Peptides against a protein of PDB entry 7QUU. Designs and how they scored, part 45

Target 1, 43 residues: chain A of PDB entry 7QUU
Amino acid sequence: DAVEPSVEKEYKKIISFRDTVFEGKHQQFLVPNNVRLKFLRDR

## One batch from the design tools (peptide; made by RFdiffusion4, then SolubleMPNN)

Design b2_p23_6_s4 (from b2_p23_6, 14 letters changed)
Fold by OpenDDE base, seed 3:
Structure b2_p23_6_s4 (fold): chain B 43 residues (1-43), chain A 23 residues (1-23)
Amino acid sequence: as target 1 above (43 residues)
Amino acid sequence: KILSLEEVEKKFNEILEKLKKLE
């Protein structure tokens, strides 16, 4: 079944956030390494 | 933009709350 366009848009934001936090690959946001490591330890 | 820890957590929670409302 086709995913609703609104739902697909929000899933793309989750993937983009994952790339920021875990991989540091997000093009729009820079998350410093110390902040990323602190975030991962608190979760 | 460079994000602080607080901005990272806020952005994460904002995205999660939007997804929960669509499911």
Scores: peptide ipSAE 0.033, ipTM 0.452, DockQ to the pose 0.341
Fold by OpenDDE base, seed 5:
Order: sequence, then structure tokens, then C-alpha cells
Structure b2_p23_6_s4 (fold): chain B 43 residues (1-43), chain A 23 residues (1-23)
Amino acid sequence: as target 1 above (43 residues)
Amino acid sequence: KILSLEEVEKKFNEILEKLKKLE
């Protein structure tokens, strides 16, 4: 089944943000390590 | 931009709500 281009674009954003939360680095924003570790422990 | 905990939680919840609509 062909994934709609709009859906694929949103999945790429989700994966990019996930990687930012786990790695603490993103091209557009920084998640501080203390905030990242707290967020991951509280969930 | 540097994100606060509140901004991270808000962004994560926004993403989760988008995921639920795509599944």
C-alpha cells in the first residue's frame, strides 16, 4: 500500500523529534540533558 | 532554541496525538 506523502512527512518529523529526545540534539532546537533525562524517567 | 521540560512534554503530546490519527 502506497503511504501518502503527507503521512510520510509527519512520520519523518516524529522520528526526528524522537531522536532529539533520546540524543539531546536537533537542527532546530536543543533539549538540555537534565530536561531529557527527567522527561524519559517520568514516562 | 532551547526547550524547557514543559515545551518538550507539549511537543511530545502533540506528536502522540498526530500518531493516533495516522494509525
Scores: peptide ipSAE 0.043, ipTM 0.482, DockQ to the pose 0.345
Fold by OpenDDE base, seed 1:
Structure b2_p23_6_s4 (fold): chain B 43 residues (1-43), chain A 23 residues (1-23)
Amino acid sequence: as target 1 above (43 residues)
Amino acid sequence: KILSLEEVEKKFNEILEKLKKLE
């Protein structure tokens, strides 16, 4: 079955946000390195 | 915007809760 477009959209958001946390930067927000490293350690 | 750890965790959980409601 094809993934529902709404589900695919939210998966793209979670992947993008994950990658943002790893990179520490996004178009809309910045994750400071200390926060990023703490978040990655706690997860 | 610069995010705090709490804001990062909150936003992550908000996305996960949306995914959970679609499954």
Scores: peptide ipSAE 0.043, ipTM 0.505, DockQ to the pose 0.335
Fold by OpenDDE base, seed 2:
Structure b2_p23_6_s4 (fold): chain B 43 residues (1-43), chain A 23 residues (1-23)
Amino acid sequence: as target 1 above (43 residues)
Amino acid sequence: KILSLEEVEKKFNEILEKLKKLE
């Protein structure tokens, strides 16, 4: 089934944000390693 | 900007809430 373009855009944001949390780096913000590890354990 | 755990969780939940409204 074709995913609606609006839903696909929000999934892309989740994936990008997830990868940012795992990598600890983003163009706009930095996620400290201790925060990354805590976030991953609590999820 | 350096993010706190609270800021990370808030941003994640904001994205998830937007998705739940599209389903």
Scores: peptide ipSAE 0.037, ipTM 0.471, DockQ to the pose 0.351

Design b2_p23_7_s1 (from b2_p23_7, 10 letters changed)
Fold by OpenDDE base, seed 2:
Structure b2_p23_7_s1 (fold): chain B 43 residues (1-43), chain A 23 residues (1-23)
Amino acid sequence: as target 1 above (43 residues)
Amino acid sequence: VKTVEELRKEVKEELELLKKVQE
């Protein structure tokens, strides 16, 4: 099944962010406590 | 400010949602 280009774009963002978070070089990120990660828009 | 552990958890949840959208 061809991955929709919109889903692939959001996947690339998730993977880029994942790699940064899992590298463990940063102990804290400037993400507000009340903000949840939403890479996928509820469709 | 979120911890790395909290962000690792949220990233995992988003990746699980992405897998379900690809099914």
Scores: peptide ipSAE 0.354, ipTM 0.766, DockQ to the pose 0.038
Fold by OpenDDE base, seed 4:
Structure b2_p23_7_s1 (fold): chain B 43 residues (1-43), chain A 23 residues (1-23)
Amino acid sequence: as target 1 above (43 residues)
Amino acid sequence: VKTVEELRKEVKEELELLKKVQE
């Protein structure tokens, strides 16, 4: 199946964020405890 | 404020959702 351009865009955002989180340079992120990550849940 | 461990877990869950969208 052809990956829709909108899915590819969100994938690139997830990968960029993943790499930042997994680098381990940050102990904490300015994300509130009650906020959950949501990239593709509406698809 | 979320820890790196909490965010690693959430990123992993979002990547599993992305796999399902690509199926």
Scores: peptide ipSAE 0.347, ipTM 0.750, DockQ to the pose 0.039; fails the geometry check
Fold by OpenDDE base, seed 1:
Structure b2_p23_7_s1 (fold): chain B 43 residues (1-43), chain A 23 residues (1-23)
Amino acid sequence: as target 1 above (43 residues)
Amino acid sequence: VKTVEELRKEVKEELELLKKVQE
């Protein structure tokens, strides 16, 4: 099935962020504790 | 500030949500 361009764009962002987090170079990120990751969850 | 473990968990949860949007 063809993935919508909006979903593909958000997928690329999450994969890029994942790779940075999994590199393990940092113990903590400058993300506030009350802020949650929010990618595209609906079409 | 968030730990790597917290962010790894949130990344996994967001990936599972994106899979459901592709179904």
Scores: peptide ipSAE 0.354, ipTM 0.766, DockQ to the pose 0.039
Fold by OpenDDE base, seed 3:
Structure b2_p23_7_s1 (fold): chain B 43 residues (1-43), chain A 23 residues (1-23)
Amino acid sequence: as target 1 above (43 residues)
Amino acid sequence: VKTVEELRKEVKEELELLKKVQE
């Protein structure tokens, strides 16, 4: 099945963010403590 | 602001959800 273009777009964002977090160059990110990552949960 | 450990955990959870959408 062809991956829907919407799912592929969100996947690319998750992978880009993952790579940044796992590079270890940053100790903290400007993400508020009360905000949770939700790329696909509300769709 | 979130720690790297908190963000690593949340990224892992989002990747597990994405796998379930592809199955």
Scores: peptide ipSAE 0.350, ipTM 0.760, DockQ to the pose 0.038

Design b2_p23_7_s2 (from b2_p23_7, 9 letters changed)
Fold by OpenDDE base, seed 3:
Structure b2_p23_7_s2 (fold): chain B 43 residues (1-43), chain A 23 residues (1-23)
Amino acid sequence: as target 1 above (43 residues)
Amino acid sequence: PLTVEELRKEIEEELELLKKVQA
């Protein structure tokens, strides 16, 4: 379905952001607007 | 602001949700 490619795209964005977080270079992060993290954006 | 640990947890939860939708 069309959902799968869209989900994969969002997944890749989140993975990219995750990798940045996991690098541990920073202790605080702003969630990028293009990253679909609903729970984080609401904070 | 969220701690790094809290942020990582939230990311993992959202990734899990995405995987469920994809599956």
Scores: peptide ipSAE 0.168, ipTM 0.702, DockQ to the pose 0.037
Fold by OpenDDE base, seed 2:
Structure b2_p23_7_s2 (fold): chain B 43 residues (1-43), chain A 23 residues (1-23)
Amino acid sequence: as target 1 above (43 residues)
Amino acid sequence: PLTVEELRKEIEEELELLKKVQA
């Protein structure tokens, strides 16, 4: 089944944020307001 | 703030859920 466009949009934000986190340049991060890390669990 | 390890865990969980939604 195809992922809903709204879900895909939030997914892309998570992936973008992931790339920053996984670079390993920082030990701690503030989660940006535009990144919803629990968007799938809340659906 | 969240640690890198905490964030990696949360991201992995969301990606796993996404796979379930795609299935």
Scores: peptide ipSAE 0.182, ipTM 0.689, DockQ to the pose 0.037
Fold by OpenDDE base, seed 4:
Structure b2_p23_7_s2 (fold): chain B 43 residues (1-43), chain A 23 residues (1-23)
Amino acid sequence: as target 1 above (43 residues)
Amino acid sequence: PLTVEELRKEIEEELELLKKVQA
């Protein structure tokens, strides 16, 4: 099925954030407001 | 607060869920 544009947009945001986290330069991160991670929002 | 390892794990889980939504 066709991916909804909103889902693809959120995916790209998460990938960008992931790459920052995986660089390992920091031990603590500020999650950008526009990155929708359910596990973080629910906590 | 979450450790880096926990954060990485949960990000990967979230990405896996998104892949399922895309499929």
Scores: peptide ipSAE 0.140, ipTM 0.668, DockQ to the pose 0.037
Fold by OpenDDE base, seed 5:
Structure b2_p23_7_s2 (fold): chain B 43 residues (1-43), chain A 23 residues (1-23)
Amino acid sequence: as target 1 above (43 residues)
Amino acid sequence: PLTVEELRKEIEEELELLKKVQA
């Protein structure tokens, strides 16, 4: 079955952010408000 | 602020939550 487009969109945003974190070029990161990172936004 | 290790953990948890919504 096809995954809901909204879920796939959020998945791609999280993966993109993850890749930025894993590059290790930065020690601090700004979590975008438009990314579904509920636990991270409040920390 | 979260450490890189904590960020990795939280990202993994968020991905797991997305999988639950996806399923």
Scores: peptide ipSAE 0.127, ipTM 0.653, DockQ to the pose 0.038

Design b2_p23_7_s3 (from b2_p23_7, 7 letters changed)
Fold by OpenDDE base, seed 4:
Structure b2_p23_7_s3 (fold): chain B 43 residues (1-43), chain A 23 residues (1-23)
Amino acid sequence: as target 1 above (43 residues)
Amino acid sequence: PLTLEELRKLVEEELELLKKVQE
């Protein structure tokens, strides 16, 4: 099945965000809600 | 507020869901 353009867009966003989170750029034990991408806030 | 651990877990869960939609 062809990957829907919307899914590909969300995938690119989450990969970028993952890398930021796992690289330790967010060293705070408590992460502010505004750091979350919209899709992570809604889930 | 989320812990860093909770945020990492949410990212992993969302990646798993996106993989299932791509299958």
Scores: peptide ipSAE 0.036, ipTM 0.458, DockQ to the pose 0.037
Fold by OpenDDE base, seed 5:
Structure b2_p23_7_s3 (fold): chain B 43 residues (1-43), chain A 23 residues (1-23)
Amino acid sequence: as target 1 above (43 residues)
Amino acid sequence: PLTLEELRKLVEEELELLKKVQE
């Protein structure tokens, strides 16, 4: 299905962002829209 | 801006939703 490649790409962005947040280097942040899955935001 | 604690919570919520979609 055409949705799977897009979801996988956005998932990789979330995992990358998670790793940055959990490293604890940033005490405050703005969550950018491109870090969230479009498919989950639209629900 | 979100605190580190609020960000961790948001990321955990997004990952939980991802698991539900993948199941």
Scores: peptide ipSAE 0.053, ipTM 0.491, DockQ to the pose 0.035
Fold by OpenDDE base, seed 3:
Structure b2_p23_7_s3 (fold): chain B 43 residues (1-43), chain A 23 residues (1-23)
Amino acid sequence: as target 1 above (43 residues)
Amino acid sequence: PLTLEELRKLVEEELELLKKVQE
């Protein structure tokens, strides 16, 4: 089932976002609309 | 608005969930 490549794609996006957040260089973070990270935008 | 600490925690939680799905 095509679940693995989709999950991997989302995983990579979240990892990239994590790296940005953990760098601590940004005061504001853009949460991508096409990522499960939508929950962060809704908060 | 989320604090940086709260945001970090939420990102870690999502990464943990994704790892569990991948296992």
Scores: peptide ipSAE 0.044, ipTM 0.472, DockQ to the pose 0.035
Fold by OpenDDE base, seed 2:
Structure b2_p23_7_s3 (fold): chain B 43 residues (1-43), chain A 23 residues (1-23)
Amino acid sequence: as target 1 above (43 residues)
Amino acid sequence: PLTLEELRKLVEEELELLKKVQE
């Protein structure tokens, strides 16, 4: 099935955020407001 | 506050869900 362009866009944002988190260079992370990471912001 | 380990886990879980939606 063709990936919905909206889903792919959100996936790319989360991948970018993941890469920052997994690099482990920072103790605190700013969750971007334009990413579907509400569950992280609510914590 | 989330620890780095907790944050890594949550991000990995979210990525797994997105992969399932992509299939």
Scores: peptide ipSAE 0.060, ipTM 0.505, DockQ to the pose 0.036

Design b2_p23_7_s4 (from b2_p23_7, 7 letters changed)
Fold by OpenDDE base, seed 5:
Structure b2_p23_7_s4 (fold): chain B 43 residues (1-43), chain A 23 residues (1-23)
Amino acid sequence: as target 1 above (43 residues)
Amino acid sequence: PLSLEERRKLVKEELELLKKVKE
């Protein structure tokens, strides 16, 4: 089934947040290092 | 209660599922 645009937007937000804040792979905004959830990164 | 390690695993699993649905 085609994902509704609203649902797609939420998935994109979550993935972006993961990459920026949790894993630090793709920082899209200035995030201090102490705000990153280091325990969610790959070990 | 879930350990920090288990919580990390679940969050990563959920995020990977969301990524697969998005793709």
Scores: peptide ipSAE 0.024, ipTM 0.434, DockQ to the pose 0.048; fails the geometry check
Fold by OpenDDE base, seed 1:
Structure b2_p23_7_s4 (fold): chain B 43 residues (1-43), chain A 23 residues (1-23)
Amino acid sequence: as target 1 above (43 residues)
Amino acid sequence: PLSLEERRKLVKEELELLKKVKE
C-alpha cells in the first residue's frame, strides 16, 4: 500500500494511544473507566 | 471491531478534522 513508512509509524502511535487513553483497552496501562472517552469506545 | 486498515483511515480523518478545528 502507498502509505509512507513515517506516516504509518505515526498512525500506529495514535491508534495505540487511543486504545490506551480513550478506550482503556491497552494492556500496558491501567485507565479507570471514568477517565475514558465514552464517545470513542464504539469505534 | 475495526481492522487496522479502517483504524488508519479513521485516524487520518480525525487528524484532518483537528486541522480544520485548529484553523
Scores: peptide ipSAE 0.018, ipTM 0.375, DockQ to the pose 0.077; fails the geometry check
Fold by OpenDDE base, seed 3:
Structure b2_p23_7_s4 (fold): chain B 43 residues (1-43), chain A 23 residues (1-23)
Amino acid sequence: as target 1 above (43 residues)
Amino acid sequence: PLSLEERRKLVKEELELLKKVKE
């Protein structure tokens, strides 16, 4: 089934955020280092 | 590339994590 464009856009944002913050992959936007380090410590 | 089902799973899991971090 086709996903609505609005829903797919939101999914892409969440996945991109995860990859950037937790895995250091696909940095498509700036994440402040202090925020990134906090997330890494919490995991 | 991720399957659509895997995308949905990851979004669900990460949304729960993000909610906890935001609190």
Scores: peptide ipSAE 0.018, ipTM 0.377, DockQ to the pose 0.078
Fold by OpenDDE base, seed 4:
Structure b2_p23_7_s4 (fold): chain B 43 residues (1-43), chain A 23 residues (1-23)
Amino acid sequence: as target 1 above (43 residues)
Amino acid sequence: PLSLEERRKLVKEELELLKKVKE
């Protein structure tokens, strides 16, 4: 299922936030939409 | 590095997205 571009942008920001704040990662990587939803729900 | 304001914003955005997903 295609996620709306606005929601997709927010998901990317949240993933980047988690990587930067909790894991010390500064590189953005392409994450499939289903995996992004999982990361948000598993918080 | 992200500012405290940016961190708070992103956490808020995450909570709002979680609400939408649960609806």
Scores: peptide ipSAE 0.035, ipTM 0.475, DockQ to the pose 0.061; fails the geometry check

Design b2_p23_8_s1 (from b2_p23_8, 15 letters changed)
Fold by OpenDDE base, seed 5:
Structure b2_p23_8_s1 (fold): chain B 43 residues (1-43), chain A 23 residues (1-23)
Amino acid sequence: as target 1 above (43 residues)
Amino acid sequence: MILSEEEVNKLLDEIIEREKKLL
């Protein structure tokens, strides 16, 4: 099943966010009000 | 510094809670 380009972009942001947290470089991640990451919605 | 999976999950939870208060 082809993952929709919108969903793939969201996963890339989640991965980038995770990697940023693993690096310990950011204590905040500004999510635009119109672009909620799924993991921010599910928690 | 290599963070443990537990430390990463804790930091993710703290960031998610902060972001939810800002959203």
Scores: peptide ipSAE 0.023, ipTM 0.374, DockQ to the pose 0.044
Fold by OpenDDE base, seed 4:
Structure b2_p23_8_s1 (fold): chain B 43 residues (1-43), chain A 23 residues (1-23)
Amino acid sequence: as target 1 above (43 residues)
Amino acid sequence: MILSEEEVNKLLDEIIEREKKLL
């Protein structure tokens, strides 16, 4: 199944967020128990 | 929940896998 181009863009944002967050902070993160892609994208 | 870097990486991977199954 080909991942839709819209979804591939969302994964790239999550990876970029992860990398930006972890490059800057060896800190513990307060994450809500019901985390979704929107929560990561809006950051 | 307070998560370590490793726990956040695991959670992100799980979220990505869940979203891939919903598409």
Scores: peptide ipSAE 0.039, ipTM 0.429, DockQ to the pose 0.103
Fold by OpenDDE base, seed 3:
Structure b2_p23_8_s1 (fold): chain B 43 residues (1-43), chain A 23 residues (1-23)
Amino acid sequence: as target 1 above (43 residues)
Amino acid sequence: MILSEEEVNKLLDEIIEREKKLL
């Protein structure tokens, strides 16, 4: 099944966020309330 | 919100596992 272009764009943002976060070696991350990651809004 | 590295990893793993089932 072809992954919907919207889902692929969300996945790429999650990976880019992970990579940026781990490059920084930070123990704590400020997640802005305007981040469109659905999983951060449901918690 | 402020998240620990552990909380970020857990959330990312849950998403990656969900998305891998859709690929």
Scores: peptide ipSAE 0.037, ipTM 0.441, DockQ to the pose 0.135
Fold by OpenDDE base, seed 2:
Structure b2_p23_8_s1 (fold): chain B 43 residues (1-43), chain A 23 residues (1-23)
Amino acid sequence: as target 1 above (43 residues)
Amino acid sequence: MILSEEEVNKLLDEIIEREKKLL
């Protein structure tokens, strides 16, 4: 199934967020109990 | 909650899989 270009762009944002957050030497993150990533909340 | 790198990776994978099912 061809992932729609819009959706692939959002996965790239999630991956880029992960990479940016983890490359930052953060071993631990404060995640709110309702973790809807802000960019996933705007849907 | 305080999450480890592994727990955050797992959470991100679960989010990606949920979004894939909503398409």
Scores: peptide ipSAE 0.040, ipTM 0.439, DockQ to the pose 0.100

Design b2_p23_8_s2 (from b2_p23_8, 16 letters changed)
Fold by OpenDDE base, seed 2:
Structure b2_p23_8_s2 (fold): chain B 43 residues (1-43), chain A 23 residues (1-23)
Amino acid sequence: as target 1 above (43 residues)
Amino acid sequence: MIKSLEEVEKLFDELLERERRLR
């Protein structure tokens, strides 16, 4: 299934976020309150 | 496998809500 390049880019961001915040692989990244707004603006 | 933007958004909202509960 060809995932659109936009969706793949967002998926990679979500995985990086998951790994940073929940998997303890990085220092807990404070997701800035504007990240949701940036994600929603890249639509 | 995420197939749509809507599935991406849902997953992101779930992650943000979980993060909010952990802080």
Scores: peptide ipSAE 0.024, ipTM 0.416, DockQ to the pose 0.037
Fold by OpenDDE base, seed 5:
Parts: sequence; C-alpha cells; structure tokens
Structure b2_p23_8_s2 (fold): chain B 43 residues (1-43), chain A 23 residues (1-23)
Amino acid sequence: as target 1 above (43 residues)
Amino acid sequence: MIKSLEEVEKLFDELLERERRLR
C-alpha cells in the first residue's frame, strides 16, 4: 500500500528522531546507552 | 504499518514524551 505523501513526511521525522536518539546525541543532552536501548525497545 | 496521519502524529508524540522522560 502506498503511504500518502503527508504521512511519509511525518514518518521521516519519526525516523530522524529515532536515529538521533540511536546515536545517543540529542541537541540538548547525551542519551546514556542503557536509557537509549530502553527507549528503542519500548517503541 | 502506519495507515493515517493521525497514527503518525500519535507515534511522534509518544516518542517526544519518551524523550522528555530521558531528562
């Protein structure tokens, strides 16, 4: 099923946010590895 | 599988809430 372009745009934001958290680098804080892994598991 | 804009917004808000809890 083709995802609507509007839905795809917001999905790309979710992926970008996930990847930022996965890198453990956020603009405002460093995410500890254990908390980062918990966040990704609870997704 | 994400099917609607509303589902995307909900998932984004859930991620942002989890991010706020990392502080």
Scores: peptide ipSAE 0.023, ipTM 0.431, DockQ to the pose 0.055
Fold by OpenDDE base, seed 3:
Structure b2_p23_8_s2 (fold): chain B 43 residues (1-43), chain A 23 residues (1-23)
Amino acid sequence: as target 1 above (43 residues)
Amino acid sequence: MIKSLEEVEKLFDELLERERRLR
């Protein structure tokens, strides 16, 4: 199913947040560490 | 599968609330 580009973008942020805060869950997306830290810093 | 922006926002709020409980 084609996911809307806006929904995919926000989903990647959610996964990045999850994988940074909740260590030990399977990484579904390889997000660069600089993008992870930026997302957490801007909130 | 995430089907809407609303489901993403809800999942985000749940993750933020869990983060606040871990701090």
Scores: peptide ipSAE 0.023, ipTM 0.398, DockQ to the pose 0.036
Fold by OpenDDE base, seed 1:
Structure b2_p23_8_s2 (fold): chain B 43 residues (1-43), chain A 23 residues (1-23)
Amino acid sequence: as target 1 above (43 residues)
Amino acid sequence: MIKSLEEVEKLFDELLERERRLR
């Protein structure tokens, strides 16, 4: 069953968030620990 | 494989709870 385009869009946001915040990866870029911790504090 | 919006919302809530524990 194909995932609806709306659901797929929100899934991609969740993965991007996970990678940025918890894995320190944003697309092709490495996110430094200090930047991740700042992002968590500013939210 | 995510099948519904509800599964997306659940994964988001799990990430938010993990974020809260890292503060």
Scores: peptide ipSAE 0.023, ipTM 0.423, DockQ to the pose 0.038

Design b2_p23_8_s3 (from b2_p23_8, 16 letters changed)
Fold by OpenDDE base, seed 2:
Order: structure tokens, then C-alpha cells, then sequence
Structure b2_p23_8_s3 (fold): chain B 43 residues (1-43), chain A 23 residues (1-23)
């Protein structure tokens, strides 16, 4: 199934966030189990 | 307490899979 271009754009933001968190020097992020990505919470 | 980078990776994968279901 072709992913809609709007949905693909949001997946690219999630991936970019992941990569930024992992490529970013070893900050101990306490990630709560109920955390949502900020850019997807406001929808 | 997150004990390893691998544990962070797993938690982010779980968040990504949850966010995909909300799109």
C-alpha cells in the first residue's frame, strides 16, 4: 500500500527525531512510557 | 533508569510504533 505523502512526511520527522536523539551525545533521556512526540501531540 | 543505549533504542522504537498507530 502506498503511504500517503502527508503520513510519510510525519514518519520522516519521527525518524529524524530518533536519529537526533541517538546521534546527540549520550544525554540520559528519561523517556516516560507514556511520552508522545511533541509535533504529533498537537493533532 | 535507562541502563544502556540499546534500552533507549527499544523505547524509541516502541514510541515510533505507537505514534504510527495515531497517524
Amino acid sequence: as target 1 above (43 residues)
Amino acid sequence: MIKSLEEVEKLLDEIIEREKKLL
Scores: peptide ipSAE 0.029, ipTM 0.390, DockQ to the pose 0.069
Fold by OpenDDE base, seed 3:
Structure b2_p23_8_s3 (fold): chain B 43 residues (1-43), chain A 23 residues (1-23)
Amino acid sequence: as target 1 above (43 residues)
Amino acid sequence: MIKSLEEVEKLLDEIIEREKKLL
């Protein structure tokens, strides 16, 4: 089944956030404004 | 409120593993 464009877009944001945080580019536990992960807002 | 970086890592890994089964 083709992945829905909405799901692919959310997945790309999760990967971008992971890579940015774990590359040490963010010393502060701040979600970048361009990377809005719904699950982080619900916690 | 997320309590630690380790908690974020676990949550990200769980989501990535679920989404990789759909991609």
Scores: peptide ipSAE 0.025, ipTM 0.354, DockQ to the pose 0.126; fails the geometry check
Fold by OpenDDE base, seed 4:
Formats: sequence, structure tokens, C-alpha cells
Structure b2_p23_8_s3 (fold): chain B 43 residues (1-43), chain A 23 residues (1-23)
Amino acid sequence: as target 1 above (43 residues)
Amino acid sequence: MIKSLEEVEKLLDEIIEREKKLL
């Protein structure tokens, strides 16, 4: 199944966030306690 | 190339759990 272009865009944001967190570059992304990606809210 | 939505969910959960420990 081809990953929808919307899901790929959200994944690129997760990877960028991961890399920022792992690099110790804690720019305060206030990840609200309820940050579900839009596709995770529908499950 | 994302292999599965389940791999994305697991990576997201790990990130969220780490962020919750740093707040």
C-alpha cells in the first residue's frame, strides 16, 4: 500500500522532532499531552 | 519510505514518553 502523501509529511515531522530530541536540541516543543497525529486520532 | 503505520506509532509513543520524562 502506498503511504498517503499526508502521512509521509507527518512522518517527516516526527523524524525531524526525533532528531531534535536526540541531538539534545530541546527547543521547547510544547508537545501537548494530547498530541496525536491526525491519523492516530482516527484509530 | 515508511514501512508501516505501526512503526510510526511505536516511534511516536517512544518520543512522547521521553518528552514526558523531560517535562
Scores: peptide ipSAE 0.028, ipTM 0.399, DockQ to the pose 0.038
Fold by OpenDDE base, seed 1:
Structure b2_p23_8_s3 (fold): chain B 43 residues (1-43), chain A 23 residues (1-23)
Amino acid sequence: as target 1 above (43 residues)
Amino acid sequence: MIKSLEEVEKLLDEIIEREKKLL
């Protein structure tokens, strides 16, 4: 299934953020229970 | 309160898998 280019960009941001957290740059992260990707909130 | 980097990974994976099911 072809992922839309907008969706792929948001997944790349999540992966980049994850990698930054694993580099020890963040001691604490807060994930709200209702987090949604921006492109799905605007649909 | 997130206790480890491994718990952050699990939460991010849960968000990604939830969003894939909503596409």
Scores: peptide ipSAE 0.030, ipTM 0.377, DockQ to the pose 0.083

Design b2_p23_8_s4 (from b2_p23_8, 15 letters changed)
Fold by OpenDDE base, seed 3:
Structure b2_p23_8_s4 (fold): chain B 43 residues (1-43), chain A 23 residues (1-23)
Amino acid sequence: as target 1 above (43 residues)
Amino acid sequence: EIKSLEEVEEELDKIIEREKKLL
């Protein structure tokens, strides 16, 4: 089944976030256990 | 505690897999 265009758009944002964190900032940071990506919280 | 880059990658992968189930 084809992924709905809205779901595919949000998935691409998650991947872009991951890539940006690891390509641009080799800085150590704290990841809290209950983190959710802010752009998906309103769903 | 400040995590290493490798530990942060593993935690982000867990977040991504959680968020995929909510899409």
Scores: peptide ipSAE 0.034, ipTM 0.446, DockQ to the pose 0.112
Fold by OpenDDE base, seed 5:
Structure b2_p23_8_s4 (fold): chain B 43 residues (1-43), chain A 23 residues (1-23)
Amino acid sequence: as target 1 above (43 residues)
Amino acid sequence: EIKSLEEVEEELDKIIEREKKLL
């Protein structure tokens, strides 16, 4: 089944977010209610 | 502890659903 190009692009952003948050950090994070995803505003 | 990718996806889904209301 071909993954839709839109879904694959979002998944790559999730991975990049994970790596940014967790590189050098072995701590659990809580997502604050004020966190915003810049890439959604550019759609 | 580092969250799994699935736990990060779930937290991102919560942010996405919040952002959809702000767009």
Scores: peptide ipSAE 0.030, ipTM 0.391, DockQ to the pose 0.126
Fold by OpenDDE base, seed 4:
Structure b2_p23_8_s4 (fold): chain B 43 residues (1-43), chain A 23 residues (1-23)
Amino acid sequence: as target 1 above (43 residues)
Amino acid sequence: EIKSLEEVEEELDKIIEREKKLL
């Protein structure tokens, strides 16, 4: 199925966040085991 | 849970790959 523009925008945000972490800008972070993207919360 | 950088990298990759399978 085609990814809706709203879903693509949220995916780009999580990738940008990941890249910021992988650049070593965060030495520690709180990661819950049940993290999900907001657009997929109700799926 | 508070994670080290390495643990955060691993957990974020797991989250992203999980969410990609739900798209």
Scores: peptide ipSAE 0.035, ipTM 0.442, DockQ to the pose 0.109
Fold by OpenDDE base, seed 2:
Structure b2_p23_8_s4 (fold): chain B 43 residues (1-43), chain A 23 residues (1-23)
Amino acid sequence: as target 1 above (43 residues)
Amino acid sequence: EIKSLEEVEEELDKIIEREKKLL
């Protein structure tokens, strides 16, 4: 199903956050269950 | 495919809670 343009904009923000905060490179609109948070690990 | 913003937020929350248990 096509994602609504409003929802797609919010996904882009979450993806940007994810790519900054999470380990590894992930496909857009997908967050794998094995992802870890860099900023929590480094504390 | 992730279909809603709420599904993505819920997945992020699950990852955060999992990560907190690994600290």
Scores: peptide ipSAE 0.028, ipTM 0.350, DockQ to the pose 0.043

